# Peptides against a protein of PDB entry 7SID: the designs that were tried, part 111

Target 1, 151 residues: chain A of PDB entry 7SID
Amino acid sequence: LHMYLMLLKELPGEEYPLPMEDVLELLKPLSNVCSLYRRDQDVCKTILNHVLHVVKNLGQSNMDSENTRDAQGQFLTVIGAFWHLTKERKYIFSVRMALVNCLKTLLEADPYSKWAILNVMGKDFPVNEVFTQFLADNHHQVRMLAAESIN

## One batch from the design tools (peptide; made by RFdiffusion4, then SolubleMPNN)

Design b2_p25_2_s3 (from b2_p25_2, 12 letters changed)
Fold by OpenDDE base, seed 4:
Structure b2_p25_2_s3 (fold): chain B 151 residues (1-151), chain A 25 residues (1-25)
Amino acid sequence: as target 1 above (151 residues)
Amino acid sequence: SEELEKRLEEQRKKVEKEVEEFLKE
């Protein structure tokens, strides 16, 4: 959090879409913040809701650029962590819904998971495969959201 | 303690807002 505040002071106000350089700066502390507050459902939900902007930026950016690949990697690391903890039933439905929205946006940008691949504990999980698992989520709203995203 | 819980909640909200504001930019 302190790291974010420090970066906030250094970052100028930017309109959407954000330059990739700014996206990278936003992503740098994100993993640490997520790790620190992984057990705080409200914070996690907030993070996931607002990283949607990052996902959208990634989808609209030049996917062949080095910065884009770097940003993708950093972002996917975070999403992978959320996915991992989701599988461990660490997150309530509202957090999972936010995650589904992130995954949905990723799939809109990369429907065949060419780059949208989560690496968790050394194993690769394509987002398209990960996403379909939410169709069987224990919470009805999550299932509905996932189903809505497919159709 | 209920008072402690309230304070913790306030702290959580503060953190949430700060993170939210950062991620919006």
Scores: peptide ipSAE 0.020, ipTM 0.463, DockQ to the pose 0.021
Fold by OpenDDE base, seed 3:
Structure b2_p25_2_s3 (fold): chain B 151 residues (1-151), chain A 25 residues (1-25)
Amino acid sequence: as target 1 above (151 residues)
Amino acid sequence: SEELEKRLEEQRKKVEKEVEEFLKE
């Protein structure tokens, strides 16, 4: 994985928005990295902050292709994992805030959760339903951030 | 031990930096 990331680091960057092919390449190692550091709050926060760019790319994509659906699926898998661990109370508020930002961006791209559906342990959770749960988060800053999204 | 923890932390930071740089593209 590290070697793969090193090789990818040598590739030239792309202007925003990123081609879908590049998005796919970014998402491939991401799942593994997230899994490895799922218990590291700082790493998770950093990852979630950076994947906002990916979410925006997915939302602004005018392509309705197999690659788009594949990228969406891979991304939603990652978000679903973070959501699942959040429900298990594994993440501090700062990580949850980063997750809310991701969910907010997803809702902007797909307000009715037509494709933005998290599949966790075989069950489907539309992002709009997931998002509403953060309105009742036990941390005031998380609630406030979530509330800003609907106001 | 403490030495091992330090090495692991350094490795973690290295990976984190690589991931961050990777995600910037």
Scores: peptide ipSAE 0.022, ipTM 0.453, DockQ to the pose 0.023
Fold by OpenDDE base, seed 1:
Structure b2_p25_2_s3 (fold): chain B 151 residues (1-151), chain A 25 residues (1-25)
Amino acid sequence: as target 1 above (151 residues)
Amino acid sequence: SEELEKRLEEQRKKVEKEVEEFLKE
């Protein structure tokens, strides 16, 4: 984790696109961090808000790059984990809203879910199909956020 | 063990603070 934090300090501002190499290095320890704090709602929300910028960077990259595919895979693993726990009702609405924002950004980058596919427990879930489920979320703000994200 | 759990919790709290500082928008 110390190494991860040091890496974060070295990254350029999120206002500008990150080099794919930096994105990869950032994502490598992320799954471990998320696993450590998977039951902490505030930390999960914060993580999801931060990785939102990573999603934006992934969408701007060349899809044919091996590094891009690797980064996408690592990122989708993390998002898939959050999605899975959301389905198990483990997260409060604010965390779900942060997740929806991530999914929204993924759909903007890949509206047909060609690569944006969550693999959870050996099953594939296209993000566009996953996203529609939030339209029926129990919390009104989550439903509204999901609804406004529909093109 | 209880001792291990305590140590892990303390470590988590310390790391959590740092993570929040870096990951906050």
Scores: peptide ipSAE 0.019, ipTM 0.460, DockQ to the pose 0.028
Fold by OpenDDE base, seed 5:
Structure b2_p25_2_s3 (fold): chain B 151 residues (1-151), chain A 25 residues (1-25)
Amino acid sequence: as target 1 above (151 residues)
Amino acid sequence: SEELEKRLEEQRKKVEKEVEEFLKE
């Protein structure tokens, strides 16, 4: 934990939108923090609420650069992990709401899932297909939020 | 124990706050 916090504290604050190099540096320790607190609902919610800015940064960047592809891959790995644990029913509705918002933002940038593909356990899951599953979520607010993307 | 739970909660809140502040900048 101390190592992760140290990594986070060493990164300078940047203005939005962030340069891709800064996004990469942010995503590296963020993945570790997410893994460390994967079962903590409040921490996960807080992280997911703020990674929305990362999604927006990725959507506004040139997707042809190597750094963009790397950042994209690292981010999708984090989202894939959250989705995987969601499928295992590990997260309460408020965390799922935050995840849906991330997926919604991804679809705004890539509506046909050209690059927005989650790789979990060696299998590929396009975000648009993943997103559709939340239309059948057990919590009404999650279903409503997911439905707003279609309507 | 109750003391352990309190320490873990305090640590969690500290990390949550630091992560939140880090991501806002």
Scores: peptide ipSAE 0.021, ipTM 0.451, DockQ to the pose 0.022

Design b2_p25_2_s4 (from b2_p25_2, 8 letters changed)
Fold by OpenDDE base, seed 1:
Structure b2_p25_2_s4 (fold): chain B 151 residues (1-151), chain A 25 residues (1-25)
Amino acid sequence: as target 1 above (151 residues)
Amino acid sequence: SSELEERLKKRQEEVEAEVQKFLEE
């Protein structure tokens, strides 16, 4: 886990996006790691904070290739799972904050949710629709962060 | 009731199991 988290942390900025093939390699173990630690709030928060770099890399890709779609799909699967558990009230506010930041970054890359669509249990949820729900979050800091992202 | 609590617990476990499967796909 620690090694993997370090790899995610050391991703280059948006100015130098990784090749999509490298992004795919980094995403491969992500779902398994998230599944194993889905109930660990601190680990989930850390993962969500670090995958922001992945989102930035995905957003910088202008190639509509199979690899891009594959990477986007794998990433969105993980985000969808976090969203699902959030709806079930399984995550504390700090984890939700990190999730909102991920969603914000996705919307910056895809403001009209052309590809940023969460598929959870066979149902599609556009990220822009999902994001607006955080405006009514029970925690004031989450609401504030969501509001700042919209305005 | 105890029965209701157990049903709710079972439902929650099912949801969690589905999420886990979803992550593993």
Scores: peptide ipSAE 0.063, ipTM 0.547, DockQ to the pose 0.035
Fold by OpenDDE base, seed 4:
Structure b2_p25_2_s4 (fold): chain B 151 residues (1-151), chain A 25 residues (1-25)
Amino acid sequence: as target 1 above (151 residues)
Amino acid sequence: SSELEERLKKRQEEVEAEVQKFLEE
């Protein structure tokens, strides 16, 4: 886990997008790592904060690329899982904050949720629709962060 | 950079191996 988190930290931000092939390599173990540590709030928060780099890279990639679609799918699967557990009230506010940041970045790249669609339990949820739910979050900081994202 | 990519790839392989080990336990 430590090594993986360090790897995520070393990723360049929006200023230097990675080749999609590199993004795919980073995403390969992500689902498993998230699954293993799904109950660890601090680990989840850290992961979500670090994968912001992935989201930024996805937003700057060629949307028509097969690799891009693959990467988007893998990433959205993970985000969907976090969203699902959020709905089940499994995450504290700090994790939800990190998730909102991820969703915000996704919306910046895909404002109309053309590709940013979460599939949870066989149902599709556009990120823009999901995001608006955080405006009514029980924690004020989450609401504020969500509100800042739409202004 | 190419050097960064190479480093990331190597580290990723190590991480994947570790994750796989955890999943098998």
Scores: peptide ipSAE 0.027, ipTM 0.489, DockQ to the pose 0.046
Fold by OpenDDE base, seed 5:
Structure b2_p25_2_s4 (fold): chain B 151 residues (1-151), chain A 25 residues (1-25)
Amino acid sequence: as target 1 above (151 residues)
Amino acid sequence: SSELEERLKKRQEEVEAEVQKFLEE
């Protein structure tokens, strides 16, 4: 986990997107790492905060490439899992905050959720629809964070 | 950059090894 987190921290920001091939390599172990630590709130928060850079990279990439679609799919699978567990009330507000930040970044790249669609248990959930649910979150800070991106 | 790519490759290999270790435990 430590090595993975360090790798995520070293990713270039939005100004310097990674090649999609590098993003794919980064995403390969992500689902497993997240799965292993899904019950650790602090680890989940940290992971979500660091994958923000991945979201930024995905948003700036060529959407027509197979690699982009593959990367998007892998990433959205992970986000979908976090969303699902959020619905199951498995995450505290700090983790939800981090998730909202990821969703905000996705919406900036894909406001109408053309590709940003979470598939959970065989059902599709557009990120824009998922995001609006956080406006009614039980924690005030989560609601505030979600509201910042609406207008 | 080539340097970044090389670093990413090496780090990725280490991460994958770690993940595999966790899965085997």
Scores: peptide ipSAE 0.028, ipTM 0.505, DockQ to the pose 0.046
Fold by OpenDDE base, seed 3:
Structure b2_p25_2_s4 (fold): chain B 151 residues (1-151), chain A 25 residues (1-25)
Amino acid sequence: as target 1 above (151 residues)
Amino acid sequence: SSELEERLKKRQEEVEAEVQKFLEE
């Protein structure tokens, strides 16, 4: 886990997007890592904060390539899992804040959720519909963060 | 970058090995 987190920290900023092949390599172990540490709030928060760079890279890439679609799918699977556990009230507000930031970045790239669709338990949930639910979050900071994204 | 790719690949393999160890517990 710690090695993986260090790898995520070394991602370049949005000014220097990674080749999609590199993004895929980063995403391959992500699902397993998230699954193993899904109960660790601090680890989840850290992962979500670091994958913001991945979201930015995906948003700037040509979504027509097979590698891009593959990377998108793997990433959305992870986000969907975090969303699912959020609905089950498994995460504290700080983790939800980090998730909202990820969703916000996705919506900036895909405002109408053409490709940003979460598949959870075999059902599809457009990110824009998922995002609006955070406007009614129990924690005021989460609501505020979600609200500023509408402006 | 080929150098970056090789570094990422190596680190991924190490992480996957660690993950596999945890899954076997």
Scores: peptide ipSAE 0.025, ipTM 0.485, DockQ to the pose 0.052

Design b2_p25_3_s1 (from b2_p25_3, 9 letters changed)
Fold by OpenDDE base, seed 4:
Structure b2_p25_3_s1 (fold): chain B 151 residues (1-151), chain A 25 residues (1-25)
Amino acid sequence: as target 1 above (151 residues)
Amino acid sequence: SEEEKKKELENLTKYFQTGDPSYLP
């Protein structure tokens, strides 16, 4: 876990995007790691904070590439899974804040949610619509973060 | 049991791979 998280943390940002093939390789273990630690709030927060770099890479890539669509899909599925569990009230505010930051970064890359769409239970949820739900979050810091993200 | 835990973990992995909540315990 530590090595994987460190790898995600040190991922180049928008200034130095990775080849999408490398992004795909980094995404492969992600679902496994999330499954192992879904109940660990701190680990989940850390994962969500570190995958921000992945979002930045996804947003800078050619959207017409098969690998890009594949990477986007895999990543968005994981985010959707976290979002669903959030709606099930499984995560504390700090994890939700990390998720909001992920959604914010997605919106920066795709303001109209053309590709940033969460799929849960076979249904599509545009991130811009999902994001607005956090404006009504029960925790004030989450609401504030969401509000700051749109202003 | 350990086998049940392994199966649960396997399902959870599928959950994060598919977004299908039916894999949640």
Scores: peptide ipSAE 0.630, ipTM 0.917, DockQ to the pose 0.937
Fold by OpenDDE base, seed 2:
Structure b2_p25_3_s1 (fold): chain B 151 residues (1-151), chain A 25 residues (1-25)
Amino acid sequence: as target 1 above (151 residues)
Amino acid sequence: SEEEKKKELENLTKYFQTGDPSYLP
């Protein structure tokens, strides 16, 4: 876990995006890690904070459209899974804060949710629509973060 | 049992791969 999280943390930023094939390789263990630690709030928070670097890479235009769609899909599925569990009230505010930051970063890369769409139960939920729901979050810090992020 | 835990973990992995809540315990 620690090694994987460190890799995510040290990913190159937007200035030097990784090849999409490398992003795909980095995404492969993500579902396994999430499955192992879904009940650990601190680990989930850390995961969500570190995958922000992945979002920056996913937002970059790539000639390999198939790999891009694949990587985006895999990543968004994980985010959607966290969102669903959030709706099921499984995560404390600090994890929700991290999730909002992920959604914010996605919106920065895709303001109109052309590709940033969460799929849960076979249904598509545009991130911009999902994001607005956090404006009504029960925790004031989550609401404030969401409100500030749209400005 | 260990087998049950393994199956649960496998299902959870599928959950994060598919977004299908039916894989949740």
Scores: peptide ipSAE 0.629, ipTM 0.916, DockQ to the pose 0.945
Fold by OpenDDE base, seed 5:
Structure b2_p25_3_s1 (fold): chain B 151 residues (1-151), chain A 25 residues (1-25)
Amino acid sequence: as target 1 above (151 residues)
Amino acid sequence: SEEEKKKELENLTKYFQTGDPSYLP
């Protein structure tokens, strides 16, 4: 876990995007890591904070390539999984804030949710619609973060 | 049991791979 998290943390930002092939390799163990630590709030927060770098890479890549669509799909599925558990009230505010930051970054890359769509139970949920739900979050810091992100 | 834990973990992994909540325990 530590090595994987460090790898995610040290990913280059928008200035130096990774090849999509490398992004795909990074995404491969993500579902497994999330499954192992889904009940650990601190680890989940850390994961969500570190995958922000992945979002930046996804947004800067060629959207027409199969690898890009594949990477986007895999990533968005994981985010959707976290979102679903959030709706099930499984995560504390700090994890939800990290998730909002992920959604914010996705919206920056895709303001109209053309590709930034979460899929849960085979149903599509555009990130812009998902994001607005956090404006009504029970925790004031989450609401504030969400509000700041759309302005 | 250990086998049950393993199966649960496998299902959880599938949950994060598919977004299907039916894999949740």
Scores: peptide ipSAE 0.633, ipTM 0.918, DockQ to the pose 0.933
Fold by OpenDDE base, seed 1:
Structure b2_p25_3_s1 (fold): chain B 151 residues (1-151), chain A 25 residues (1-25)
Amino acid sequence: as target 1 above (151 residues)
Amino acid sequence: SEEEKKKELENLTKYFQTGDPSYLP
């Protein structure tokens, strides 16, 4: 876990994105890691904080590439899974804060949610619509973060 | 049981791969 999280943390920024093939390789273990630690709030927060670097790579890729669509799909499925559990009230505010930051970063990369769409139970949820739900979060810091992020 | 736990973990992995909540315990 530590080594994997370190790799995610050290991903290149927006200026020098990784090849999409490399991004796909990094995404492969993600679902397994999430499954192992879904009940660990601290680990989930760390995962969500570190995958922010993945978004930067996804946003700078060629949209016409099959690998890009594949990587985006795999990533968004994981985010959607966290979002669903959040709706089920499984995560404390600090994890929700990290999720909001993920959604914010997705919106920065795709303001009109052309590709940033969460899929849960075969139903599509554009990230911009999902994001607005956090404006009504029970925790004031989550609401504040969401409100600041849309401006 | 251990076998049940392994199956649950497998399902959870599928949950994060597919976004299908039916894989949740």
Scores: peptide ipSAE 0.633, ipTM 0.918, DockQ to the pose 0.936

Design b2_p25_3_s2 (from b2_p25_3, 9 letters changed)
Fold by OpenDDE base, seed 3:
Structure b2_p25_3_s2 (fold): chain B 151 residues (1-151), chain A 25 residues (1-25)
Amino acid sequence: as target 1 above (151 residues)
Amino acid sequence: SEKAALEELERLRKYFETGDPSYLP
């Protein structure tokens, strides 16, 4: 876990995007890590904070490439999984804060949710619609973060 | 049991790979 989290943390910023092939390699262990630590709030928060770098890379790449679509799909599936568990009230506010930041970053890259779509139980949920749900979050800090992100 | 725990982890892995909540316990 530590090794993987360090790899995610050390991803380069928007000025130096990784090749999509490297992004795909980094995404491969993600599902396994999430499965092992889904009940650990601190680890989940850390994962969500670190995958922000992945979003930045996804937004900088050619949206028409097969590798880009594959990476987007794998990433969005994980985000959708966290979102579903959030709706099931499995995560505390700090994890939801991290998720909102992920959604914010996705909206910055894709304001109209052309590719940023969560799929849960075979249904599509555009991120711009999902994001607005956090304006009514039970925790005041989550609501505030969501509101600030829109403006 | 250890076997049951490992099976649950495999289902959870599939959950995060597919987004299908039917894999959740």
Scores: peptide ipSAE 0.622, ipTM 0.913, DockQ to the pose 0.939
Fold by OpenDDE base, seed 2:
Structure b2_p25_3_s2 (fold): chain B 151 residues (1-151), chain A 25 residues (1-25)
Amino acid sequence: as target 1 above (151 residues)
Amino acid sequence: SEKAALEELERLRKYFETGDPSYLP
């Protein structure tokens, strides 16, 4: 886990995006890691914070590429899974804040949610619509973070 | 049992791969 998380943390920024093939390889273990630690709030927070680097890479890629669509899909599925569990009240505010940051980063890359769409139970939820729900979060810091992210 | 735990873990893995809540315990 530690090695994988450090790898995610040390991913290059937007100035030096990884080839999408490499992004796909990095995403492969993600579902397994999330499954192992879904009940660990600190690990979940760390995962969500570190996958922000993946979003930056996804936003710099050719959206018409099959590999790009695949990587986006895999990533968004994981985010959707965290979002669903959030709706089920399984995560504390710090994890929700990390999720909001992920959604914010997605919106920066895709302001109109053309590809940034969460799919849960076969239903599509554009990230811009999902994001607005956090404006009504029960925790004031989550609401504030969501509100600050609108601008 | 260990077997049951591994099966649950596999379902959870599929949950994060598919987004299908039916895999949740």
Scores: peptide ipSAE 0.622, ipTM 0.913, DockQ to the pose 0.947
Fold by OpenDDE base, seed 1:
Structure b2_p25_3_s2 (fold): chain B 151 residues (1-151), chain A 25 residues (1-25)
Amino acid sequence: as target 1 above (151 residues)
Amino acid sequence: SEKAALEELERLRKYFETGDPSYLP
């Protein structure tokens, strides 16, 4: 886990995106890691904070590539899974804040939710619509973060 | 049991791979 998280943390920035093939390889362990630590709030927070770097790479890639669509899909599925558990009230505010930051970063890369769409239970939820739900979060810091992010 | 726990983990992995909540316990 530690090495994987470090790898995520040290991903190159927007100016030097990774090849999509490398992004796909990086995403492969993610679902397994999330499954193991689903109930660990601290680990979930860390995962969500570190996958922010993945979004930067996804947003700079060729949108017409099959690999790009695949990588985006795998990533969004994980985010959707966290979102669903959040709706089930399984995560504390700090994890929800990390999720909001993920959604914010997605919106920066795709303001109109052309590809940034969460799929849960076979239904599509555009990130811009999902994001606005956090404006009504029970925790004031989450609401504030969400409000600041739309400006 | 350990077997049941491992099966649950596999379902959870599928949950994060598919986004299908039916895999949740």
Scores: peptide ipSAE 0.625, ipTM 0.914, DockQ to the pose 0.940
Fold by OpenDDE base, seed 5:
Structure b2_p25_3_s2 (fold): chain B 151 residues (1-151), chain A 25 residues (1-25)
Amino acid sequence: as target 1 above (151 residues)
Amino acid sequence: SEKAALEELERLRKYFETGDPSYLP
């Protein structure tokens, strides 16, 4: 876990995007890691914080490539899974804040949610719509983060 | 049991791979 999280953390930023093939390789273990630690709030927070780098890479790639669509899909599915569990009140505010940051980064890359769409049980939820739900979060810090992220 | 735990983990993995809440315990 530590090594994987470190790899995610050290991903290049927007200035040096990874090849999509590399992104796909990094995404492969993600679902497994999330499954193992879904109840660990600290690990979930860390995962969500580190996958921000993935979002940046996904937003800079050629959206018409199969690999890009694949990577985007895999990533968004994981985010959607966290979002669903958030709605089920499984995560504390700090994890929700990390999720909001992920959604914020997605919106920065795709303001109109053309590709940034969460799919949960076959239903599509554009990130821009999902994001607005956090404006009504029970925790004030989450609401504040969501509010300031719109600007 | 370990077997049951493994099966649950596999379902959870599928949850994060498919986004289908039916895989949740």
Scores: peptide ipSAE 0.625, ipTM 0.914, DockQ to the pose 0.935

